Peptides against a protein of PDB entry 4BOS. Designs and how they scored, part 112

Target 1, 163 residues: chain A of PDB entry 4BOS
Amino acid sequence: PVLTRTVVPADNSCLFTSVYYVVEGGVLNPACAPEMRRLIAQIVASDPDFYSEAILGKTNQEYCDWIKRDDTWGGAIEISILSKFYQCEICVVDTQTVRIDRFGEDAGYTKRVLLIYDGIHYDPLQRNFPDPDTPPLTIFSSNDDIVLVQALELADEARRRRQ
Target 2, 163 residues: chain A of PDB entry 4BOS as posed
Amino acid sequence: PVLTRTVVPADNSALFTSVYYVVEGGVLNPACAPEMRRLIAQIVASDPDFYSEAILGKTNQEYCDWIKRDDTWGGAIEISILSKFYQCEICVVDTQTVRIDRFGEDAGYTKRVLLIYDGIHYDPLQRNFPDPDTPPLTIFSSNDDIVLVQALELADEARRRRQ

## One batch from the design tools (peptide; made by RFdiffusion4, then SolubleMPNN)

Design b1_p24_1_s4 (from b1_p24_1, 12 letters changed)
Fold by OpenDDE base, seed 4:
Structure b1_p24_1_s4 (fold): chain B 163 residues (1-163), chain A 24 residues (1-24)
Amino acid sequence: as target 1 above (163 residues)
Amino acid sequence: SAAYAAAMARQAALEAAQAARDAL
């Protein structure tokens, strides 16, 4: 079995598309972003004490309006929120640094999903099996550390190709 | 063009915002 990358559109909503892909078991739906943006805005608005101006870089209300735009980028804040919402660890492998940032790692989730990030774009990762009758896997056990090693290998290869 | 300049300025702002959030 090998870990592979599915390239999603670079339409400013790649994070949302990528998260949706992995948490839904490999469903590519570029139209999922508006609803996910609204969900994030609702969660941010619900806790202004935690999602403060210091964290958001703007007022709570301004951030909610901003993230609901179709051309704004999601990041660590959105990943953290989506990890909690979907009750899974979201692991992001960075091709620039060849490191994995783990969101939700202390929450005790039994599932993990993986994204690959190059500094300006997110893509989902999936495990392909030798048996063509076995569909790709996007949701892994939180005990499956082999997939993390494979993600690092994939990121290292990507880095070498760009250098 | 003015449209191109505006698009580039928007992209720069988005990248800065993305970088800031990635640092959290």
Scores: peptide ipSAE 0.025, ipTM 0.616, DockQ to the pose 0.096; fails the geometry check
Fold by OpenDDE base, seed 1:
Structure b1_p24_1_s4 (fold): chain B 163 residues (1-163), chain A 24 residues (1-24)
Amino acid sequence: as target 1 above (163 residues)
Amino acid sequence: SAAYAAAMARQAALEAAQAARDAL
């Protein structure tokens, strides 16, 4: 079994596409982004006390309008929201630092999904099996630390490729 | 071109916004 990445379009919505891919078991659907953006905006709008200007960098309403644009990038805020929405830990391995940022790690989720991030682009990760009839795995146990090691290895390899 | 300049400005803004969110 090997952890691999699936390259999704760099269309400003790669985070949403990547999250959708992993939480849906390996379904590539870039058309999911508009709805996911709206979902995030709805969640943010529902809790202006938590999603304050201090967190958003703009007013709650301005953020909601902004994130629904087709050209704005998702980041930590959106990942945090999506982690809670999908009730899973979202682990992001950063190729620049070769570190994993874990979102939802304190929530007690039993499942985790993995993304790889290079500073400007997100891609989903999946485990491929030697048996061709066994589909790739995108949802892992939150106790599966092997996959985290493999993610770090992928990140390190990616970093070396840039050198 | 003006279009290229605008695209570059947009890209810079997006990257700045992304960096800010990553710091959360």
Scores: peptide ipSAE 0.024, ipTM 0.611, DockQ to the pose 0.095; fails the geometry check
Fold by OpenDDE base, seed 3:
Structure b1_p24_1_s4 (fold): chain B 163 residues (1-163), chain A 24 residues (1-24)
Amino acid sequence: as target 1 above (163 residues)
Amino acid sequence: SAAYAAAMARQAALEAAQAARDAL
């Protein structure tokens, strides 16, 4: 089995597209972003004490309006929210640093999904199998350390290609 | 052009915001 990258559009909504892809088992749907943005805004609006200005960098209302724009970028806050919503660990391997940031790692989730990030763009990762009749896997066990090693290898190779 | 400069400035602002949030 080999971990591979599926390139999604660089349309400012790549995080949402990538998350949707992995949590839905490999469904590429760039049109998912508006609803995911609204979902995040709804969650943030529902808990202004937790999602404070200190966390958001802006007022709760301002954030909600901002994240619903089609040209604003998701980041750690959105990943954390989506991790909680989908009840899975979201692991982001960074090609610039060749490290993995794990969101939801202390929540006790049994599943993890993986994204690859280069500082400005997110793509989903999937495990391909030698058997052509076996579909790629996007949801892994949270105890699967092999997939994390493979993600680091993939990120390192990506970094090397850009240098 | 002015339009290009504005677009680049916008992109830079987005990247800065993204970087700050990713540091959390």
Scores: peptide ipSAE 0.023, ipTM 0.588, DockQ to the pose 0.095; fails the geometry check
Fold by OpenDDE base, seed 2:
Formats: structure tokens, sequence, C-alpha cells
Structure b1_p24_1_s4 (fold): chain B 163 residues (1-163), chain A 24 residues (1-24)
């Protein structure tokens, strides 16, 4: 089994497209972003005490209006929210630093998904199997540390290609 | 052109905003 990257469009919504891909088992749908942006805004609006200006960098209402735009980028805040919503650990391997940032690691989730990030773009990761009739896996056990090692190896190779 | 400069400025602002949130 090999961990591979599926390149999604660089259309300002790559985070949402990538998350949707992995949590839905490998479904590429670039049109999913508007609904996911609305989902994020709904969750943020529901808890203004937790999602404060200190966390959001803007007022709760301003953030909700901002994230629903079609040209704004998602990041750590949105990943944290989506981790909670989908009840899974979201692991992001960074090709610039060759490290993994784990979101939801302290929540006790049994599942994890993986993204690869280069500083300006997110892509989903999947495990391919030798049997072509076996579909790629995007949802892993939270105990599967081998997939994290494979993600780091993939990030190392990506960094070498850019240097 | 002015249009290109404006587009580049918008892109830079988006990148800065994402970088700030990624620091959390």
Amino acid sequence: as target 1 above (163 residues)
Amino acid sequence: SAAYAAAMARQAALEAAQAARDAL
C-alpha cells in the first residue's frame, strides 16, 4: 500500500474540497465549498462565547460573513471546527517544515484523515492498494501511525522536488 | 496593469490571513 496525493483545484477553496474528499471516502467535488463554508459559519454563530474575537481575529458576525465568501481561505480554525463536526482527527503534513499538525488529537476519536499542505495549498491524501478493485482508503484508524510516517516521507520528497 | 496589481494585492492579503490562522 502506498500513500498518494490527489491534486485538487487551487480555487481558494482547496481546504474544503480536500476535507470533503477524505471524509467522504475519496469523492472529489470542488462544488462542495459553498455548503461547507455555510456549515462553518453556522457552527461559529451558534457559540459566540467560544468563538470569540480573540480566536477569530474579527467579530463573530464579521467572520461568518467573511468565511462565506467564495474567495477566502480556510486554515487552522476551520480545520478544528471540521474535526469536531466529523468526529475525526485531521492530520496535516506540511511540506515546508516536514512536520504533522494534528487537529483533534486530544478528543479520543477513533478515525483520522490526512491532508498535505505547502503553505498556500491543501490536497487530500489516500492509501492505494495493489488490487485495482480495492478502492483507495482515506479514513484511517487513529492508531495507524504507519500512515503518519508515510505522510512524512511524502512531504520530504515533495520538498526535495521544489529545492 | 492596475488590474494585475490589484489581483496580486488581493492574493497577498489572502495568504497573510491564512498564515495568521495557521499559526494557531
Scores: peptide ipSAE 0.032, ipTM 0.632, DockQ to the pose 0.096; fails the geometry check

Design b1_p24_2_s1 (from b1_p24_2, 13 letters changed)
Fold by OpenDDE base, seed 3:
Structure b1_p24_2_s1 (fold): chain B 163 residues (1-163), chain A 24 residues (1-24)
Amino acid sequence: as target 1 above (163 residues)
Amino acid sequence: SAMERREAERRARLEELKRWLASL
């Protein structure tokens, strides 16, 4: 089996599209972003004590208005929230540093999903199998460290190609 | 299709969550 990336549209919602892809088992839906943005905003708004200005870098209300815009980019805060919402570890392999940032690693989740990040764009990762009747896998065991090694290899290759 | 049903169920869950959050 080989780990590959599915290139999603290079729009301001690539993070949301990528997360949706992996948590839904490989469903590409570029139109998912508006609802995911609203979901994040509602979660943040529901707990202003936890999602404080210190965490958000702006007031709770300002963040909610900001993230619901169709032209704002998601990042670590949104990944953390989505990790909690979907109850899975989200691992982001960075092609610039060839390092993996793990979100939700201390939550005890049994599942992990993987994204690849080049500094501006997110894409989802999947494991492909030689058997054409076996669909690609996007949800892995949190104990599957082989997939992390494969992700690092993929990132290293991407860096060498300047991808 | 199976995909359509899954998406419909997802939307239903999200709407339920929205209603719950709005009631807090």
Scores: peptide ipSAE 0.022, ipTM 0.572, DockQ to the pose 0.024
Fold by OpenDDE base, seed 4:
Structure b1_p24_2_s1 (fold): chain B 163 residues (1-163), chain A 24 residues (1-24)
Amino acid sequence: as target 1 above (163 residues)
Amino acid sequence: SAMERREAERRARLEELKRWLASL
């Protein structure tokens, strides 16, 4: 079993495509972004007291309008929201720093998914198996720290290739 | 870049946001 990267389109919605891929068990759907953007906007709009300007960096309404644009990038806020929505830990391995940012780690989720991030682009990670009849795994146990080690190895290799 | 700066700002709120969302 090897942890591998699936390269998704380098459009402005790579985060959403990547999250959708991993939470849906390895389904690549480049057209998922508009719906996911609307989902986030809906969640944010539903609780303006929590999703305040202090959190969003802009008014609730401004954020909702902004995130629904097809050319705006998701980041930590969106990942956190998606983690809560899908009830899973989202682990993002950063190839620039060779660190993993874990979203939802304090929520007690039993599942985790992994993304790889290079500072501008997100891709999903999956575990491939030698048996061709066994589909890749994208949803891991939150206790599976081996997959985190493998993700760090991928990030380290990526960093070295860029240096 | 502007996008990187925005991401940095969002990441700066990472820990607090994670805790808040986890408590909901």
Scores: peptide ipSAE 0.058, ipTM 0.670, DockQ to the pose 0.074; fails the geometry check
Fold by OpenDDE base, seed 2:
Structure b1_p24_2_s1 (fold): chain B 163 residues (1-163), chain A 24 residues (1-24)
Amino acid sequence: as target 1 above (163 residues)
Amino acid sequence: SAMERREAERRARLEELKRWLASL
């Protein structure tokens, strides 16, 4: 078995497309972004007291309008919300630093999904198997640290290609 | 839809989410 990336469109919604891919078991659907953006906006709008300007960097309403645009980027706040929504740890391996940022690591989830990030673009990661009849795996055990090592190897290779 | 079903589950976990995010 080998960990590989699936390149999703390099649009402003690559985070959402990538998350959708891994949590849905390998379904590539770039059209998922508007609904996911609305979902996040709905969650944020549901509690203006918690999702304050201090957390969002803008007013609650401004954020909701902003995140629903098709040309705005998702980041750590959105990943954190999606981690909790899908009840899984989201691990982001950074190809610039060869480090993994873990979201939801202290929540006790049994599932782990992985993204690869180059500073501007997110792609999903999956484990491919030698048996062609065995579909790729995108949802891992939260105890599977081997997949994290494999992700770091992919990131290191990607970094070397850019050097 | 699948997301609608997950939304129902999310509503039950909203307070837990808030507490977790506040710890970041």
Scores: peptide ipSAE 0.026, ipTM 0.618, DockQ to the pose 0.029
Fold by OpenDDE base, seed 1:
Structure b1_p24_2_s1 (fold): chain B 163 residues (1-163), chain A 24 residues (1-24)
Amino acid sequence: as target 1 above (163 residues)
Amino acid sequence: SAMERREAERRARLEELKRWLASL
């Protein structure tokens, strides 16, 4: 079994496409972004007291209008919300630093999913098995530290290729 | 859709979400 990346379109919605891919068990749906953007905006709009300008970097309404645009990038705020929405830990391995940023790690989730990030673009990660009849795995145990090591190895290789 | 099903589930966890995000 090896950890591999599925390259999703290099558009402004790669984060949403990547998250959807891993949480839905390996379903590539580039058209999922508009609905996910609206979902996040709906959640943020529902609680302006919590989602304040201090958290969002802009007013609640400005953020909602911004995130619903088809050309704006998601980041840590969106990942945090999606982690809670899907009830899973989202681990992002960064190829620039060869480090893993974990979202939802203290929430007690039993599941984790993995993304790879190069500073601009997100891609989903999956575990492929030697047996071609065994489908790739995108949802892992939150106790599976081996997959994190594999993610770091994958990121390190990616970094070397870029140099 | 899968998102619609999860949305219903999410609504029950709104307060938990807020507490978790505040701890970041």
Scores: peptide ipSAE 0.025, ipTM 0.628, DockQ to the pose 0.029

Design b1_p24_2_s2 (from b1_p24_2, 18 letters changed)
Fold by OpenDDE base, seed 3:
Structure b1_p24_2_s2 (fold): chain B 163 residues (1-163), chain A 24 residues (1-24)
Amino acid sequence: as target 1 above (163 residues)
Amino acid sequence: SELEKREAERLELKKKLEEWRKSL
């Protein structure tokens, strides 16, 4: 079993494509971004007390208009919202620092998914099996720490290739 | 309380966002 990345298009919506891929069990759908952007905007708009200007860096309405654009990048806010929506921990391994940022780690979720991030682009991670008839795994147990180690190894290798 | 829980979550989210921005 090997952890690998699936390269998704660099079209400003790579975060949404990557999250959709892992939470749907390995379905690559670059056309999912507009709907996911609308979903996030709806969630943010529904709770202006929680999603305040202090969190968003702009007013609630300004953020909702901004995130629905097709050329704006997602980040920590969007990952946090998607973690809560899909009821899973989202782990992002950073190839620049070789660290894992965990979202939803204290929510008690039983499942986790993994992304790899290089500072400007997100890709999904999956576990491949020796049996070609066994589909790749994208949803892991929140108790599976081996996959986190494998993600760090993958990120470290990626960093070495860029240097 | 539920309000206190949400405020704690907001603060945690803010910290994560700030850390994320620093890494860019």
Scores: peptide ipSAE 0.025, ipTM 0.578, DockQ to the pose 0.032
Fold by OpenDDE base, seed 2:
Structure b1_p24_2_s2 (fold): chain B 163 residues (1-163), chain A 24 residues (1-24)
Amino acid sequence: as target 1 above (163 residues)
Amino acid sequence: SELEKREAERLELKKKLEEWRKSL
């Protein structure tokens, strides 16, 4: 088994596309972004006490309007929200630093998904199996730390290619 | 309390976001 990267379009919604891909078991749907954006906005709007201006960097309403735009980038805030919504740990391996940033790591989720990030673009990660009849896996056990090692190796390789 | 839980979670999220922003 090998961890591989699926390249999604380099548009403003690569995070959403990537998250959708992994949580849906490997379904590439770049058109998912508008719905994902609306989902996030709805979640944020529903809890202005938690999603405060201090966290959002703007008012709750301003954020909701902002995230629903088709040209705004998702980041840590959105990852955190999506982690909670999908009830899974989202692990982002950074190819620039070869580090993994984990979201939802203390929530007790049994599932984890992985993204790879190069500073501007997100792609989903999947595990391919030697058996051609076995589809790739995108949802892992939160106890599967081997996949994290594999992600780091993948990121390190990516970094070396850029050097 | 639920409020205390929420406040703790908020603080944790805030810290994480700050660290994320600094690291990127």
Scores: peptide ipSAE 0.022, ipTM 0.531, DockQ to the pose 0.030
Fold by OpenDDE base, seed 1:
Structure b1_p24_2_s2 (fold): chain B 163 residues (1-163), chain A 24 residues (1-24)
Amino acid sequence: as target 1 above (163 residues)
Amino acid sequence: SELEKREAERLELKKKLEEWRKSL
């Protein structure tokens, strides 16, 4: 089995496209972003005590208006929200530092998904199998640390090629 | 650069969230 990167469009919504891809089992849908943005805004609006200005860097209402724009970029707060919504750990391997940032690691989720991040762009990761009749996996056990090692190797190779 | 800005922002937001979760 080999961990591979699926390149999604380098638009402002690459995070949402990437998350959708992995949580839906490998479905590429670049048009998913508007709905996911609205979902995030609704979640944030529903809990102003938790999603405070201290966390958001702006008022709850300002954030909701901001994230619903089609040209704003998702980041750590959006990943955290999506982790909670989909009830999975989201692991982001960084090609610049060759480190993995884990979101939802303390929530007790049984599954994890993986993204690769270069400082600007997010792409989804999947595990391909030698048997062509076995479909790629995008959802892994939260206990599968082998996939994390593979992600680090992939990130290290990416760094060597571009930096 | 934009790259550096996004990296810093991501790390900052993650830290904020982690700190908030620990305080609850």
Scores: peptide ipSAE 0.024, ipTM 0.553, DockQ to the pose 0.101
Fold by OpenDDE base, seed 5:
Structure b1_p24_2_s2 (fold): chain B 163 residues (1-163), chain A 24 residues (1-24)
Amino acid sequence: as target 1 above (163 residues)
Amino acid sequence: SELEKREAERLELKKKLEEWRKSL
């Protein structure tokens, strides 16, 4: 089994495309972003006590309007929300620092998914199997630390290629 | 750089969310 990167379009919605890919078991749908943006806005709007201006950096309503735009980039807030919504840990491996940022790590989720991030662009990660009849795996056990090691190796290799 | 700014933003936002989670 080999962990590989699936390159998604380098548009303003690469985070959403990547998350959708991994949580849906390897479905590439670049058109998923508008719905996911609306989903996030709905969740934020539903809990103004938690999603306060202190967290959002803007008013709850301003954030909701902002995230629904097709030219705004998702980040940690969106990843955190999506982690909760899909009930899985989202691990982001950074190719610049060769570190993994984990979202939902204390929630007790049994599943984890992985993204790779280069400072601008997000891509999904998947495990390919030698048997061509076995579909790639995008959802892993939260106890599978091997996949995290593989992700770090992938990121380290990417960094070396840029140096 | 833009890369550095985005990285810092991500970590800062994560920290904020974690702090609020602990308060719940």
Scores: peptide ipSAE 0.024, ipTM 0.565, DockQ to the pose 0.090

Design b1_p24_2_s3 (from b1_p24_2, 16 letters changed)
Fold by OpenDDE base, seed 1:
Structure b1_p24_2_s3 (fold): chain B 163 residues (1-163), chain A 24 residues (1-24)
Amino acid sequence: as target 1 above (163 residues)
Amino acid sequence: SAMAERERRRLEELAKLEEWRKSL
């Protein structure tokens, strides 16, 4: 089995597209972003004490309006929220640093999904099997540390190619 | 107490979120 990258459109919503892809078992839907943006805004608005200006970098209301725009980029806040919403660990491997940031690590989730990030763009990761009749896997056990090693190897190779 | 533990967990989550926001 090999961990591979599925390149999604390099638009402002690549994070949302990538998350949707992995949590839905490999469904590519670039049109998912507007609904996910609204979901983020609803969750942020529902808890202004947690999602404070210190966390958001702007007022709660301003952030909600900002994230609903189709040309704004999602980041750590969105990943954190989506991890909680989908009840899974979201692991982001960074090709620039060859590091993995794990969101929801301490929440006790049984499942994890993986994204690859180059400092600007997000793509989903999947495990492909030699048997063509076995579909790719996007949802892994939260105890599967082998997939994290494979993600680091993939990121390291990507870094070498871009230098 | 249960209330104290809930608050501790919330503060921990906020700290992690702030760290991740800065690192990405």
Scores: peptide ipSAE 0.030, ipTM 0.546, DockQ to the pose 0.025
Fold by OpenDDE base, seed 2:
Structure b1_p24_2_s3 (fold): chain B 163 residues (1-163), chain A 24 residues (1-24)
Amino acid sequence: as target 1 above (163 residues)
Amino acid sequence: SAMAERERRRLEELAKLEEWRKSL
């Protein structure tokens, strides 16, 4: 089994596309972004006390309007929200630092998914199997720390290719 | 109290979220 990267379009919605890919078991659907943006806005709007201006960097309403635009980027806030929504740990391996940022790590989720991040672009990660008839795995056990090691190795290789 | 504990956890989550926002 090998952990591999699926390159999604390098657009402003790469995060949403990547998350959708991993949580849906490997379905590439760049058209998912508008609905996911609306979902996030709905969640944020529902809890203005938690999603405060201090956290959002703008008012709750401004954020909701902003994230629903088709030209704005998702980041840590959106990952955190999507982790909670999909009830899974989202692990982001950064190719610049070769480190993993874990979202939802303290929530007790039984599942984890992995993204690879280079500072501007997100891609989903998947485990390929030797048997070509066995579909790739995108949803892992939260106890599977081997996949995290593999993600770090993948990120390290990516970093070396850039320098 | 349970209320105070829930608030504590919420504050911790907000702090962590703020850290993440700065880092990613």
Scores: peptide ipSAE 0.023, ipTM 0.560, DockQ to the pose 0.025
Fold by OpenDDE base, seed 4:
Structure b1_p24_2_s3 (fold): chain B 163 residues (1-163), chain A 24 residues (1-24)
Amino acid sequence: as target 1 above (163 residues)
Amino acid sequence: SAMAERERRRLEELAKLEEWRKSL
């Protein structure tokens, strides 16, 4: 089995597309972003005490309006929210730093999904199998640390290619 | 870019917050 990335469109919604891909078991749907943006806005709006200006960098309402735009990027706030929503750990491997940031690590989730990030773009990661009749795996056990090692290897190789 | 670095720091900070506080 080999861990690989699926390159999704660089259309400002790559995070949403990537998350949707992995949590839905490998479904590429570049049109998923509007609904996911609305989901984020709904959750942000529901808890203005936590999602304060200090966290958001803008007012709660301004953030909700901002994230629903087609040309704004999702980030750490969205990842944290989506981790909770989908009840899974979201692991982001960074190709520039060769590190993994884990969202939902202490929430007790049994599942994890992986994204690869280069500072401006997110792509989903999947495990491919030699059997052509076995579809790629995108949802892993939260105890599967081998997949994290493989993700770091991908990131390290990507970094070396850019240096 | 500055924006990329800022987002990277945010990822790290928020991930650490989840780890330290077990919630975000």
Scores: peptide ipSAE 0.146, ipTM 0.726, DockQ to the pose 0.071; fails the geometry check
Fold by OpenDDE base, seed 5:
Structure b1_p24_2_s3 (fold): chain B 163 residues (1-163), chain A 24 residues (1-24)
Amino acid sequence: as target 1 above (163 residues)
Amino acid sequence: SAMAERERRRLEELAKLEEWRKSL
């Protein structure tokens, strides 16, 4: 079994496409972004005390309007919200720093999914198996630290290729 | 990358928020 990267379209919604891919078990749907943006806006709007201006960098309403635009990029706050919504740990491996940022790591989730990030673009990660009849795995046990090691290896290789 | 740096700062901010929430 090997961890591999699935390249999604390099558009402003690559984060949403990547998250959707891994949480849905490997479904590539580049058209998922509008619905996911609305979902995030709905969650943020529902809890203005938690999602305050201090966290959002703008008012709750301004953020909701902003994230629903089709030309705005998602990031850490969106990942954290999606982690809570899907009740899974979202691990993002950064190819520039060769580190993993874990969202929801202290929430007690039993599942984890992985993304790879290069500072500009997000892609989903999956585990491929030697048996062609066994579909790729995108949802891992939160106890599976081997997959994190494999993700770091991918990031390190990517960094070396850029040097 | 400027975007990467912004996201790293965002991560720190969220981590601080989570620490506060856990103390409630």
Scores: peptide ipSAE 0.029, ipTM 0.641, DockQ to the pose 0.070

